# Peptides against a protein of PDB entry 9IZ0, part 49

Target 1, 345 residues: chain A of PDB entry 9IZ0
Amino acid sequence: ITCLGSNGHTYKQLVKGGNDDLRQDAVMEQVFEQVNGFLRSYRKTSQRNLSMRTYKVIPLALKTGVIEWVQDTIPLGEYLDSAHKVYHPKEWSLSTCRKLIAEKQMEDLETRLKVYDLVCRHYRPVFRHFFLESYADPVQWFTTQTNYARSTAVASVLGHVLGLGDRHGQNILIDKTSGEVIHIDLGIAFEQGKKLPVPECVPFRLTRDVVDGMGITGVEGVFRRCMEFTLETLRREEDSLLSVLEVLRYDPLFSWLISPLRRMKKQKMQLENFNQPESGNITTDASRDPKIQRNNVSGESEAERAILKVRQKLSSTLSVEASVGELIRIAQDPSYLALMFCGWS

## One batch from the design tools (peptide; aimed at target 1 R98 D166 L196)

Design b2_p20_2_s3 (made by RFdiffusion4, then SolubleMPNN; from b2_p20_2, 13 letters changed)
Fold by OpenDDE base, seed 2:
Structure b2_p20_2_s3 (fold): chain B 345 residues (1-345), chain A 20 residues (1-20)
Amino acid sequence: as target 1 above (345 residues)
Amino acid sequence: DLSHLSAAQQEMLKLLEELK
């Protein structure tokens, strides 16, 4: 839809309906705005204009709302698929890579690592070309690449701390003007991504293409330092952040757990991305839904557990540098990336 | 009386009320 603003400007809006909890997205966007307040208040983050890029979400009902249309954006996964076809036309298709990883999903780690390495050799990073194509001026190129590395660093720390899941290339937008990342579909938080059919094992998305966009320094320099400054700010504002999350504990409409329906929908989408239509009657014996004993773990007990995990991630037991170093190491570790649905790109 | 809540908590409560 197109809305006329009170300023006389027209704004495009996306009306979204169905099974998506836009209220959870709106709540998470407000948590990001609070964190952006902390980042503006702290000298080390403020001097670098560090922020989580946000967008407006207006829930109209539990499953319906209006999302701000972010102009001049592209999904990371859409850009990467197009760019791989242009720059590496003789390499494997994304579908071929997905198939090979899927065929080995039930194999041991050693076998999965060998297939991951093979896929990586036949599907090389291309995301550096986003900046090289879009910005002919060297100052604009450097500025936008720096904005990308900064924005990705903030999103990586905050995504780890809040346990944001489902961070695939379609849920990460790139702003073509600023180079900033915009995270969308925030309905998997507080480590509920570990409960997906393919468990999320990394703290944030730091795949080879995500790193390639940082330029020649990769994770070193701007990205690492901006992660450190962001984590230092969040540790300083721990009580403020926890106090914001405690307000959500008393919200009866906030879902601290992934819904069984959302889990099943993600499972179907993962399976459909593997099924080219070979006509085989896979009798979906839907009967072996393991009776997850609905232990009446009150929604309150899950909220308390989620807040406790956030506190643990903000622990000052390790230095900021050591904590960031470990997060970067784990996020790039082939032993974790080989277990993911799309850890190569 | 919400005066005991931080500014961030008050803003979150206001949002949660607008989202009901």
Scores: peptide ipSAE 0.119, ipTM 0.756, DockQ to the pose 0.017
OpenDDE base, seeds 1, 3, 4, 5: peptide ipSAE 0.104, 0.037, 0.118, 0.100; ipTM 0.746, 0.623, 0.754, 0.746

Design b2_p20_2_s4 (made by RFdiffusion4, then SolubleMPNN; from b2_p20_2, 9 letters changed)
Fold by OpenDDE base, seed 1:
Structure b2_p20_2_s4 (fold): chain B 345 residues (1-345), chain A 20 residues (1-20)
Amino acid sequence: as target 1 above (345 residues)
Amino acid sequence: SLDHLPLAQQEMLRLLEELL
């Protein structure tokens, strides 16, 4: 739809309906707006214009709402699939890589690491080409690559602290104007990604292509320093951030748990990427929902546990540098990436 | 790796990144 804004400008809006709980997205965007306030108040983050890119989410009803159309964006995964075909036309397709990882999903870590390494050798990083292709001016190229590294650093720290899940290449948009990342589909938060059929084992997405976009220094330049400044800001504003999250504890519309519908949708999407379209009428007999004992962990007890985990992630027990160093190490560790649905790109 | 840039440009980019 096209909406007339209060400023007299027309905005293209995406109306989402169906199974996506836009209330989760709207609440997480409000948390990001508060965090952006903290980043603007601290000298080291404000001087670098560090922010989590936000988009306006207006929930209209259960499972319906208006999302701001993010103009001039592309999904990271869409760019990478296209660019990989151009720059590495003799390498394996994304579908081949997915199939090989999938076929070994139930195998031991050693077997999964061997397949992950094999896939990595046949699917090389290309994301540096986004900046080289899009920006002919060296200043604009460097500025946009820097904005990407900064934006990715903020999103990585905040994504870890808030336990954002489902950070696949279709849920990460690249702004073609600024180079900044925009995270979408925020309905898997507070480590609920660990409850997916393929558990998320990394604190944030830091795959080889995500690193290739940072340029020659990779994680050891702007990215590491901006992670450190972001974490330093969040540690200083711990009580303010926890106070924002405590308001959500009392929001009857906020779910601290992954919805069964989202879990089933993600399970189906994972399974559909495993099955080639054999034309067989698989009547999914919906009858064997394993009685996952809904331990009636009150939504309050899950909120309390989530807030305690946020507090633990903001702990000053380790230095900012040591904490960031460990997060970067874990996020790039092949032993975790080999367990992911798409850890190679 | 951006090993395709001249070494001087790589060093300049690293130095600029340190200032950012």
Scores: peptide ipSAE 0.031, ipTM 0.606, DockQ to the pose 0.013
OpenDDE base, seeds 2, 3, 4, 5: peptide ipSAE 0.027, 0.024, 0.029, 0.024; ipTM 0.616, 0.576, 0.571, 0.584

Design b2_p20_3 (made by RFdiffusion4)
Pose (drawn by RFdiffusion4):
Structure b2_p20_3 (pose): chain A 304 residues (1-257, 299-345), chain P 20 residues (1-20)
Amino acid sequence: ITCLGSNGHTYKQLVKGGNDDLRQDAVMEQVFEQVNGFLRSYRKTSQRNLSMRTYKVIPLALKTGVIEWVQDTIPLGEYLDSAHKVYHPKEWSLSTCRKLIAEKQMEDLETRLKVYDLVCRHYRPVFRHFFLESYADPVQWFTTQTNYARSTAVASVLGHVLGLGDRHGQNILIDKTSGEVIHIDLGIAFEQGKKLPVPECVPFRLTRDVVDGMGITGVEGVFRRCMEFTLETLRREEDSLLSVLEVLRYDPLFSWLGESEAERAILKVRQKLSSTLSVEASVGELIRIAQDPSYLALMFCGWS
Amino acid sequence: AEEEFERALFEALLEQREQE
């Protein structure tokens, strides 16, 4: 529902009748805003202008809340389905991949990796072409690319820290003229998903297409640097963060999918921010564990 | 039966994720 504005600008409101965890999304957005404040009160984490982008959430009811449909965007999942067909029509469709993996579900490890390798060899990455031929001449394109890299890196590090759940393209919105990513529908949090009926391996969203969209350079450069600066900044302001997560723990609103998984979850948050391992080594291991095909094969259908 | 259930569960998750 799109309304005008007194200043003359239209605002789009996405109202949902489905039982999306909009309250959890709201408190997560509050944490994200406070993180933006942390990144604001520091030299390195603000020269890059890095921020985990937040979309305003106004949940009137958990089942029937209303959120801000962000200014003109095309969700990642709804995108690169048309781009896949237009750019690579010869290659296989999502239908062949999907249920072919469906045949993979009951198979062993080697079979799962083999079929995944085959399908991934068939479907070359295509998201790299969104930033081309869409935004503007090169300066704006590069600004948009670095904005996407930064925003996705920060969102991914934060999601791994807070154990964010669903990370399909249907839950990712790319801005357009700016390029900052906006994660949507973050109902599953504090390590909720891996432990699904169907298990997962990847800690944060990192497909082949996503790393192809970061530019010619994969996730080694601006992405890694932004991630590591985010990790160090989050560690330096760790006490305030755990304080925020504690106040989340003691209220019965945040979903942690007497004693609760929230305690163990924040302990794992502390371990993830623990200074025992160098931050650079932590970012390296995170990139490896999110990029390796062996982990990616078991994730789920698609996710090429 | 176990296999049917696992397939049905996979499909249900797939539909859930597609409807997201």

Design b2_p20_3_s1 (made by RFdiffusion4, then SolubleMPNN; from b2_p20_3, 13 letters changed)
Fold by OpenDDE base, seed 1:
Structure b2_p20_3_s1 (fold): chain B 345 residues (1-345), chain A 20 residues (1-20)
Amino acid sequence: as target 1 above (345 residues)
Amino acid sequence: EEEKKRRELLEKIEERRLKR
């Protein structure tokens, strides 16, 4: 829809109706705005304009809301699929790569690593071309690539600390004007991605294409340094961040657990990426929930566990540099990437 | 069965994190 604002500007808005709980997204965006406050208050992060890019989410009901239409964006996965066909037309299709990885999902790690390596050899990184194509001016190219590395660093630290899941290429938008990343569909948080049918094993998305977009320095440039400054800020503001999360503990509208419906949808999307996109409006009539015995682990005990995990991730036991170094190492480790749904791109 | 294989995978991942 297009709305006329009280300021006389027209805003395109996305009205989502259906099975997506936009309350989770709205709450996570509120947490990001608080974190952006911390990043603005700390000299090392403020001097670099470090922020998590946010978008407006207005939940209207349990399953309906209005989302800000982020203009001039593209999903990372959409760009990568298109660019890969252009730059590597003799390599494998994304569908072929997905098929080979999933045919081996139940196999041992050694077999999964061999298939991951094979896929990686036949699906090379292309994301550097986004910056080379979009910006003819060298200053604009350098600025936008720097903004990408900075925004990816903030999102990587914050995504790890909050345990953001479902960070596939369709849930990461690239701003074509700034080069910044915008994370969408925030309904898998606090390590609930480990409860998916394909468990998330990495702290954040740092695939070969995510690194290729950082340019010739890869992770060893702006990205690593901005991760360090972001983690240093979050460690400094630990009590403030935990206080924000404690407010959510008492919000009866906030779900600390992945819903069975969302888990099933993500399972189905992981399986349907094998069969043609039938644009079937599956109105799954929600009237036949099999009584999955909710082990009534009180929502309170899951909130407490989530907050404890956030506190543990902010621990000063290791230096900022050591902690960031380990996170980067794990996020790029083939032994974890080979276990993911799409760890090669 | 899928839930068991998922737990076994998570345990193997956690064991690898603890051994490094």
Scores: peptide ipSAE 0.022, ipTM 0.586, DockQ to the pose 0.045
OpenDDE base, seeds 2, 3, 4, 5: peptide ipSAE 0.019, 0.006, 0.008, 0.019; ipTM 0.393, 0.341, 0.386, 0.470

Design b2_p20_3_s2 (made by RFdiffusion4, then SolubleMPNN; from b2_p20_3, 16 letters changed)
Fold by OpenDDE base, seed 2:
Structure b2_p20_3_s2 (fold): chain B 345 residues (1-345), chain A 20 residues (1-20)
Amino acid sequence: as target 1 above (345 residues)
Amino acid sequence: EEKKKKLELLEKIEKELEEL
C-alpha cells in the first residue's frame, strides 16, 4: 500500500498478513532506536555516525501489521546468487553447495570441515563487486564501502548482544545508495536461533562474502574499530539498555521463546531449500515429536535468563579489544561455519 | 588498471582513517 504522510510524503508500506510475529520486530526496532540514541551521545560513535539502520513496524494484530518498505535495497543473498553466476560461472551452484552440506549434516566435525572447505573452493566470494561496479566515482565507492563496514560492525555487536538469529542473506538488505546493511525479520532474538533445527553457533554473520564487501582490509581497520567503539558505548550504557529490556519482561505479548509454529515454518523452509523438488512423498512422520516437557518455564524466567545473558555479554572482564577479537575469531571459525545452514557465503 | 588505482586509493584512505 502507499500511505500519504502528514508531511506530504508518500510512503510505500508492505501489509504482511500471516504467522510472522511483527510485534517482536517492532520491539527490536524500538531497542535499536534506543541504542541509536546511545551511539549519538557517545563521542567515538557519534563522530563516525554509527547507527543501526531501522525500519518502521506497526503491528495491527497478533498476525498482521504494516512494514515500511525500504526503498533502493536488495537482499544480500539475491545479489550474491546473481553476482556469483556472473563472476564465477564455472563454479558450483548454490543448490549444489547446499546439497553437499546437507548430506553431511549428521557426520562428525572433521567430515563437515572437509565438505565446507570443498564448498568454499568451488564457491568463491564476490561481494566486493557490489561496491567496485555500482560506484564509478572513487569517493562514492569508498564512502559506500566504509558505510557498509561501519553498519555491519554495529549490526554485528547488536546482533551478538541481543542474540539475533536467522541472519541469512534474505534477512539482510543492502542499501544501494548508502552501502549500509538493514536487518529484517527480527523475530528470533535472545539466542533462540540455537533452538532452530540447524542451530546457530556464530555470534553474528561474518561469512567470506560479508568480509569480501569490506574491501582490501577485510575485518581489519574500519570494521574492527567500529565494533570496538560500539561495544564500548553499549558497556557504558549497560544500565540504560537493561532498563529498556526490563520493560519487555512485563510485556505479556512479547515472546522470549521461539514459537513452535515459527520453528516448524523455519524447519520446512530449510528442508525445501535443501531439497530440489523431486516429487518424493517424504512422509514426515510427525509422530515422534519427543515430549518436550512443557515445563511451564514462566515467560518471566526466560526473560530473566535473556537479560542475564545480555549483561554477561556486556561484562568488562575482558577489554573491548579482546572481546571484539574473540567475537570476530568465532564468527569466522570454520568449526562453527561448517555446522551452519549457509556458512560459506 | 582502474581497479588497481581504486585499491591503491583505498589503502591510503583506510590508513588515514586508522589515524582518526
Scores: peptide ipSAE 0.044, ipTM 0.703, DockQ to the pose 0.013
OpenDDE base, seeds 1, 3, 4, 5: peptide ipSAE 0.029, 0.028, 0.028, 0.029; ipTM 0.669, 0.631, 0.647, 0.663

Design b2_p20_3_s3 (made by RFdiffusion4, then SolubleMPNN; from b2_p20_3, 15 letters changed)
Fold by OpenDDE base, seed 5:
Structure b2_p20_3_s3 (fold): chain B 345 residues (1-345), chain A 20 residues (1-20)
Amino acid sequence: as target 1 above (345 residues)
Amino acid sequence: EELKKKLEELEKLEKEREER
């Protein structure tokens, strides 16, 4: 819908209805707003204008709401697919790469690593071109690349700490004006991504294209330092952050578990991306409601376990530098990326 | 090439700024 604001501006809003609980997105956006408060209060993060980009979510009813349409954005995956065809027209298609990775999904790690390496050699990074194409002015180019690295660092730390899942290229938007990342579809949090049919095994998305967008310094510039300052801020504000999460423990509308329906939908989307459209009427007889064995794992016990994991991730047992170093290492490790649905781009 | 050198210098300067 398009709404005319009292200020005379037109606002595009996306009305979502159906299977996705926008209450979870709204709650995660509220957590990000609180974290942005901490980032503004701390000198090292405020001087760098570090923030998680947020969008407005207004839940109207169970599984329905209004989302602010983020103007001038593109999904990372949409840009990368288009740019790869332009800059590397002789390399493999995204479809070919996906097929090869999936054909080996049930194989051993050694076989999966060989296929991942093969895919990587035939699908090179292109995301640096986003900044080079979009900004003719060198100051704008540099500013937007810096904003990208900073926003990606904040999102990476928060994504790890909150255990955000489903961080594929369609759930990460790039702001074409600022270069900042906007994370959308926050319905997989608190490590529930590990319960997907293809388990998420990286702390955040730090694929070769995500790194290529950081320029020549890659992770060893603005990105690493901004991760360190963000983690330092979150460690300082641990009690405040945990207090925000404790409010969610008692929210009966907040789901600490991935919805079985969402899990099945993600499974289907992961599988259907392999089948060319054979026009076969698969009448999925929707009549077999899988008896939701409400395993009475009290939502409270899952919330408590999630909060304990957040606390563990904020532990000062390792230095900020050591903790960030390990996160960056794991997020780029081929042994993890080879296990991902799309770890090469 | 000159643009690339300026970019490398700017990225280095920003790294040094983030290290302060």
Scores: peptide ipSAE 0.051, ipTM 0.738, DockQ to the pose 0.013
OpenDDE base, seeds 1, 2, 3, 4: peptide ipSAE 0.021, 0.040, 0.048, 0.030; ipTM 0.640, 0.721, 0.732, 0.710

Design b2_p20_3_s4 (made by RFdiffusion4, then SolubleMPNN; from b2_p20_3, 12 letters changed)
Fold by OpenDDE base, seed 5:
Structure b2_p20_3_s4 (fold): chain B 345 residues (1-345), chain A 20 residues (1-20)
Amino acid sequence: as target 1 above (345 residues)
Amino acid sequence: KEKEEKLKLLEELEERRERL
């Protein structure tokens, strides 16, 4: 839908209807707005204008709402697929890489590491070219790359702390004007990504292309420091953050668990990326509703466990530097990335 | 080369700016 605002500006609005509860996205955006308040109140984060980029979500009903269309954005995965074809036309296709990784999905770690390394050698990073091509002015280029590193750092800390899942290249938008990242589709949170058919095992997305976009320093410099300042702010505001999450404990409309339908949809999408379109009418007889074993795990008990896990992630048992160092290490570790659906890019 | 040197210089300048 396109709406004309009272200010004379035309706003594109995405009306989303279907199986996805936009209340989950709206609640996570509200949490990000509160966190942005904490980031603005703390000198080290405020001085750097650190924020999680948000978008407006207006839930209208169960599974229906209006999402603000973020103008001048591109999905990270869309850019990377296009750029890889331009810069590395002799390397493997994304489809070939996906196939090889997924063929070894049930194999041991050693075999999965070997295929991951093989894929990495035939699919090199390209995301640095986004900044180099999009910004002719050196100051604009630098500013946008810095904004990218800063926004990625904030999103990485928040993504870890809140246990955001499903952080694939289509759920991460790049703002072409600012270079900032915008995380979308927030319906997998509180470590529910570990319950996907391919479990998420990294704290946040820090793949080779995500790092390549940070420029010559990679994770060292702006990104690491901005992660540290963000984590320091969240540790300082732990009680405030936990109080925001406790409000969600009593929201009967907030789901602390991944929707079975969303899990099945993800399973299907992960499997369909295997099948070339053979025009076989797979009449999937929709008649076997797997009996929703509502395991009577009270939503309250899952909320309490999720909040306790957030508290554990904010623990001051390690320094901010040590905690960030370990998160960066794990997020880049081939032993974890080789287990991911798309850990090479 | 010249882009990489400018890049390194700009990163050093931002690091200095962030330390102020």
Scores: peptide ipSAE 0.027, ipTM 0.685, DockQ to the pose 0.013
OpenDDE base, seeds 1, 2, 3, 4: peptide ipSAE 0.023, 0.025, 0.023, 0.016; ipTM 0.639, 0.631, 0.591, 0.530

Design b2_p20_4 (made by RFdiffusion4)
Pose (drawn by RFdiffusion4):
Structure b2_p20_4 (pose): chain A 304 residues (1-257, 299-345), chain P 20 residues (1-20)
Amino acid sequence: ITCLGSNGHTYKQLVKGGNDDLRQDAVMEQVFEQVNGFLRSYRKTSQRNLSMRTYKVIPLALKTGVIEWVQDTIPLGEYLDSAHKVYHPKEWSLSTCRKLIAEKQMEDLETRLKVYDLVCRHYRPVFRHFFLESYADPVQWFTTQTNYARSTAVASVLGHVLGLGDRHGQNILIDKTSGEVIHIDLGIAFEQGKKLPVPECVPFRLTRDVVDGMGITGVEGVFRRCMEFTLETLRREEDSLLSVLEVLRYDPLFSWLGESEAERAILKVRQKLSSTLSVEASVGELIRIAQDPSYLALMFCGWS
Amino acid sequence: HKSLTEKKIEEYIEALEEER
């Protein structure tokens, strides 16, 4: 539902009747805003102008809340389906991949990796072409690319820290003229998903297409640097963060999918921010664990 | 929109039905 504005600007409101965890999304957005404040009160984490982008959430009811449909955007999942066909029509479709993996579900590890390797060899990455031929001449394109890399890196690090759940393309919106990513529908949090009926391996969203969209350079450079600066900044302001997560713990609103999984979840948050391992080594291990095909194969259908 | 859990469960059910 799109309305005009007194200043003359239209605002789009996405109202949902489905039982999306909009209250959890709201509290998570509050945490994200406070993180943006942390990144704002520091030298390195603000010269990059890095921020975990927040979209305003106004949940009138958990089942029937209303959120801000962000200014003109194309969701990642709804995108690169058309781009896959247009750019690579000869290669296999998502139908062949999907249920072919469906055949993979009951198979062993080697079979799962083999079929995944085959399908991934068939379907070359295509998202790299969104930032080309869409935005503008090269300066704006590069600004948009670095904005996407920074925003996705920060969102991914924060999601791994807070154990964010679903990370399919249907839950990612790319801005357009700016390039900052907006994660949507973050209902599953505090390590909720891996432990699904169907298990997962990857801690944060990192497919082949996503790393192809970061540029010619994969996730080694601006992405890693932004991730590691984010990790160090989050560690430096750890006490305030755990304070925020504690106030989330003691209220019965945040979903942690007497004693609760929230305690263990924040303990794991502390471990993730623990200074025992160097931050650079932590970022390196995170990139490896999110990029390796062995982990990616068991994730789920698609996710090429 | 369907949740991730729902989607995975539906896919698992469909795979079992195909086997059957």

Design b2_p20_4_s1 (made by RFdiffusion4, then SolubleMPNN; from b2_p20_4, 12 letters changed)
Fold by OpenDDE base, seed 1:
Structure b2_p20_4_s1 (fold): chain B 345 residues (1-345), chain A 20 residues (1-20)
Amino acid sequence: as target 1 above (345 residues)
Amino acid sequence: MLSLEELALKLLEEALERRR
C-alpha cells in the first residue's frame, strides 16, 4: 500500500495479513529503540554510531498490521543466491546444497559435518562482492563495509541477548545505501528458535558469507570490537533493559512462546523449501484455531525464565572480551553450523 | 490516499466485522 504522510510524502508500506502476530515485532522494535538510546548515551558506542536498525511496525489487529517498507534494501539470501550464480557459475546451486544437507538431517553429527564440509567446498562465499560492485569510490566502499561490520556486531550481541530466532538470509536485509543490516520478522525471540523443527544452535548468524562481507580482517577487526562495546553497554544498562522486558511480562497480548500455528507454518516452509515441485495453490483452510487456553500461569513462568536468561547472558562472570570471544567461536563452529538449515552461507 | 490513521481504522473495522 502507498500512504500519504503528514509531511506530504508518499510511503510504501507492507500490509501483513494472516496468522503472523505483528505485536511481537512491534515490541521487539520498541526494545531495539530503547537499546539504541543506551548505545547513544555511551561514548564508545556513540562515537561509532552503533545502533540496531529499526523499522516501524503498527499492529492493527490480531492478524493485520502495517510494516514500514524499508526502501533500498535487499534480503541477504536473495543477494547471495544471485551473486553466487554470477561469481561461481560452476559451483553447486543453493537447491543442491539444501538437498544434501536435508538428506542427512537425521544422521549423526560426524556424517552431517562431512556433508557440511563438502557443501562448503562446492559453495564458496561471495558477500565481499556486494561492497566491491555497489561502491566504486574507495571511501564509500570502506565506509559501507565498516557500517556493515558495525551493524552486524550490534545485531549479533542484541540477537544473542534477546534470543532472536529464525535468522535466515531472508530475515536479514542489507541497506544498499549504508551497508547496514536490518533484522525483520522478530516473532521468534527468547530462545524459542530452539523449539523450531530445525533447532537454532548458534547465538547469532555468523556464516562464511556473513564474515566475507566484513573484508580481509573478518571477525577480528571492526566486528569483534563493536560486539565488545555493545555488550559492555548492555551490561551497564542491565537494570534498564530488564525493566523494559518486565513491562512485557504484564502485557497480556505479548507471547513469550512460539505459537503452535507459527511452529507448524515454519515447519511447512522448511519442508517446502526441501520439496520443490511446481505450482499447487494449496489453500489450506487453517480455520481451526484451536482455542489454546493461554493459561496465564504458563505465560508468567515463561516470561520469568526468559528474563532470567537475559540476565544470565549479561552476567559479568566473564570479561566482555572473553564473552565475545566465546560467542564468536560458537557462532562459527562447524558442529553447530552443520545442524542449521543453511549454515554454509 | 488514506492516511496511516484512516487505514488503521479501516483495517480495525474490517477485523471487527470478521469477528461478528
Scores: peptide ipSAE 0.000, ipTM 0.320, DockQ to the pose 0.020
OpenDDE base, seeds 2, 3, 4, 5: peptide ipSAE 0.000, 0.000, 0.000, 0.000; ipTM 0.301, 0.297, 0.321, 0.297

Design b2_p20_4_s2 (made by RFdiffusion4, then SolubleMPNN; from b2_p20_4, 13 letters changed)
Fold by OpenDDE base, seed 1:
Structure b2_p20_4_s2 (fold): chain B 345 residues (1-345), chain A 20 residues (1-20)
Amino acid sequence: as target 1 above (345 residues)
Amino acid sequence: MLSLEEEALKLLKEALERRA
């Protein structure tokens, strides 16, 4: 839809309908706006304009809302698929890589590591080309690549702390003007991504292409330092952040658990990305709701567990540098990336 | 000429057989 703003400008907006509860996205965007307040208040983060990029989400009903159309963006996964075909036309397709990982999904870790390593050798990183293609001026190129590394660092720390899941390349937008990342579809938070059929085992997405976009220094320099400053800010504002999350504990509209419907939808999307479209009318009679023991863990007990995990992630038991170093190590560890749906790019 | 998928499956098989 196109809406006329109070400022006289027309805004294109996405009307999202279906089974996705936009209330979770709206709440997470409010948390990001509060965190952006903390990042602006701290000198080390403010001097670098560190922020989580946000978008406006207006939930209208249980399953319908309006999302801001983020102009001049592209999904990371869409760019990478297109660029890989251009720069590496003799390498394996994304479909071939997905199929090989899928076929060995039930195998042991050592088998999955061999498959992952093989896929990595036949699907090389290309995300550096985004910046080289988009910016002819060296100053604009450097500025935009720096903005990318900064925004990715903020999103990585915040994504870890809040336990954001479902961080695949279609849920990460790149702003073509600023180079900043925009995270979308925020309905898997507080480590509920570990409950997906393919569990998320990394703290945030730091795949080879995500690193390739940082340029020659990779994770070293801008990215690492901006993660450190972001984590230092969140540790300083721990009580303020926890107070924001405690308000959500009492929000009857916020679900601390992944809904069975959303879990099934994500399962189906994962399976459909593995299966070629065999035209078989499998009317899967959705009537066999497996009696997933609704452990009547009250929504309150899950909220309490989520807040306790946030507090634990903000613990000062390790230095900021040691904590960031370990997060970067885990996020790049092949033993975790080989378990992901798309850990190679 | 094997498809890129058939070549990939062959290379995967060879990489797995190097365990034996």
Scores: peptide ipSAE 0.051, ipTM 0.689, DockQ to the pose 0.040
OpenDDE base, seeds 2, 3, 4, 5: peptide ipSAE 0.000, 0.000, 0.050, 0.000; ipTM 0.291, 0.288, 0.518, 0.280

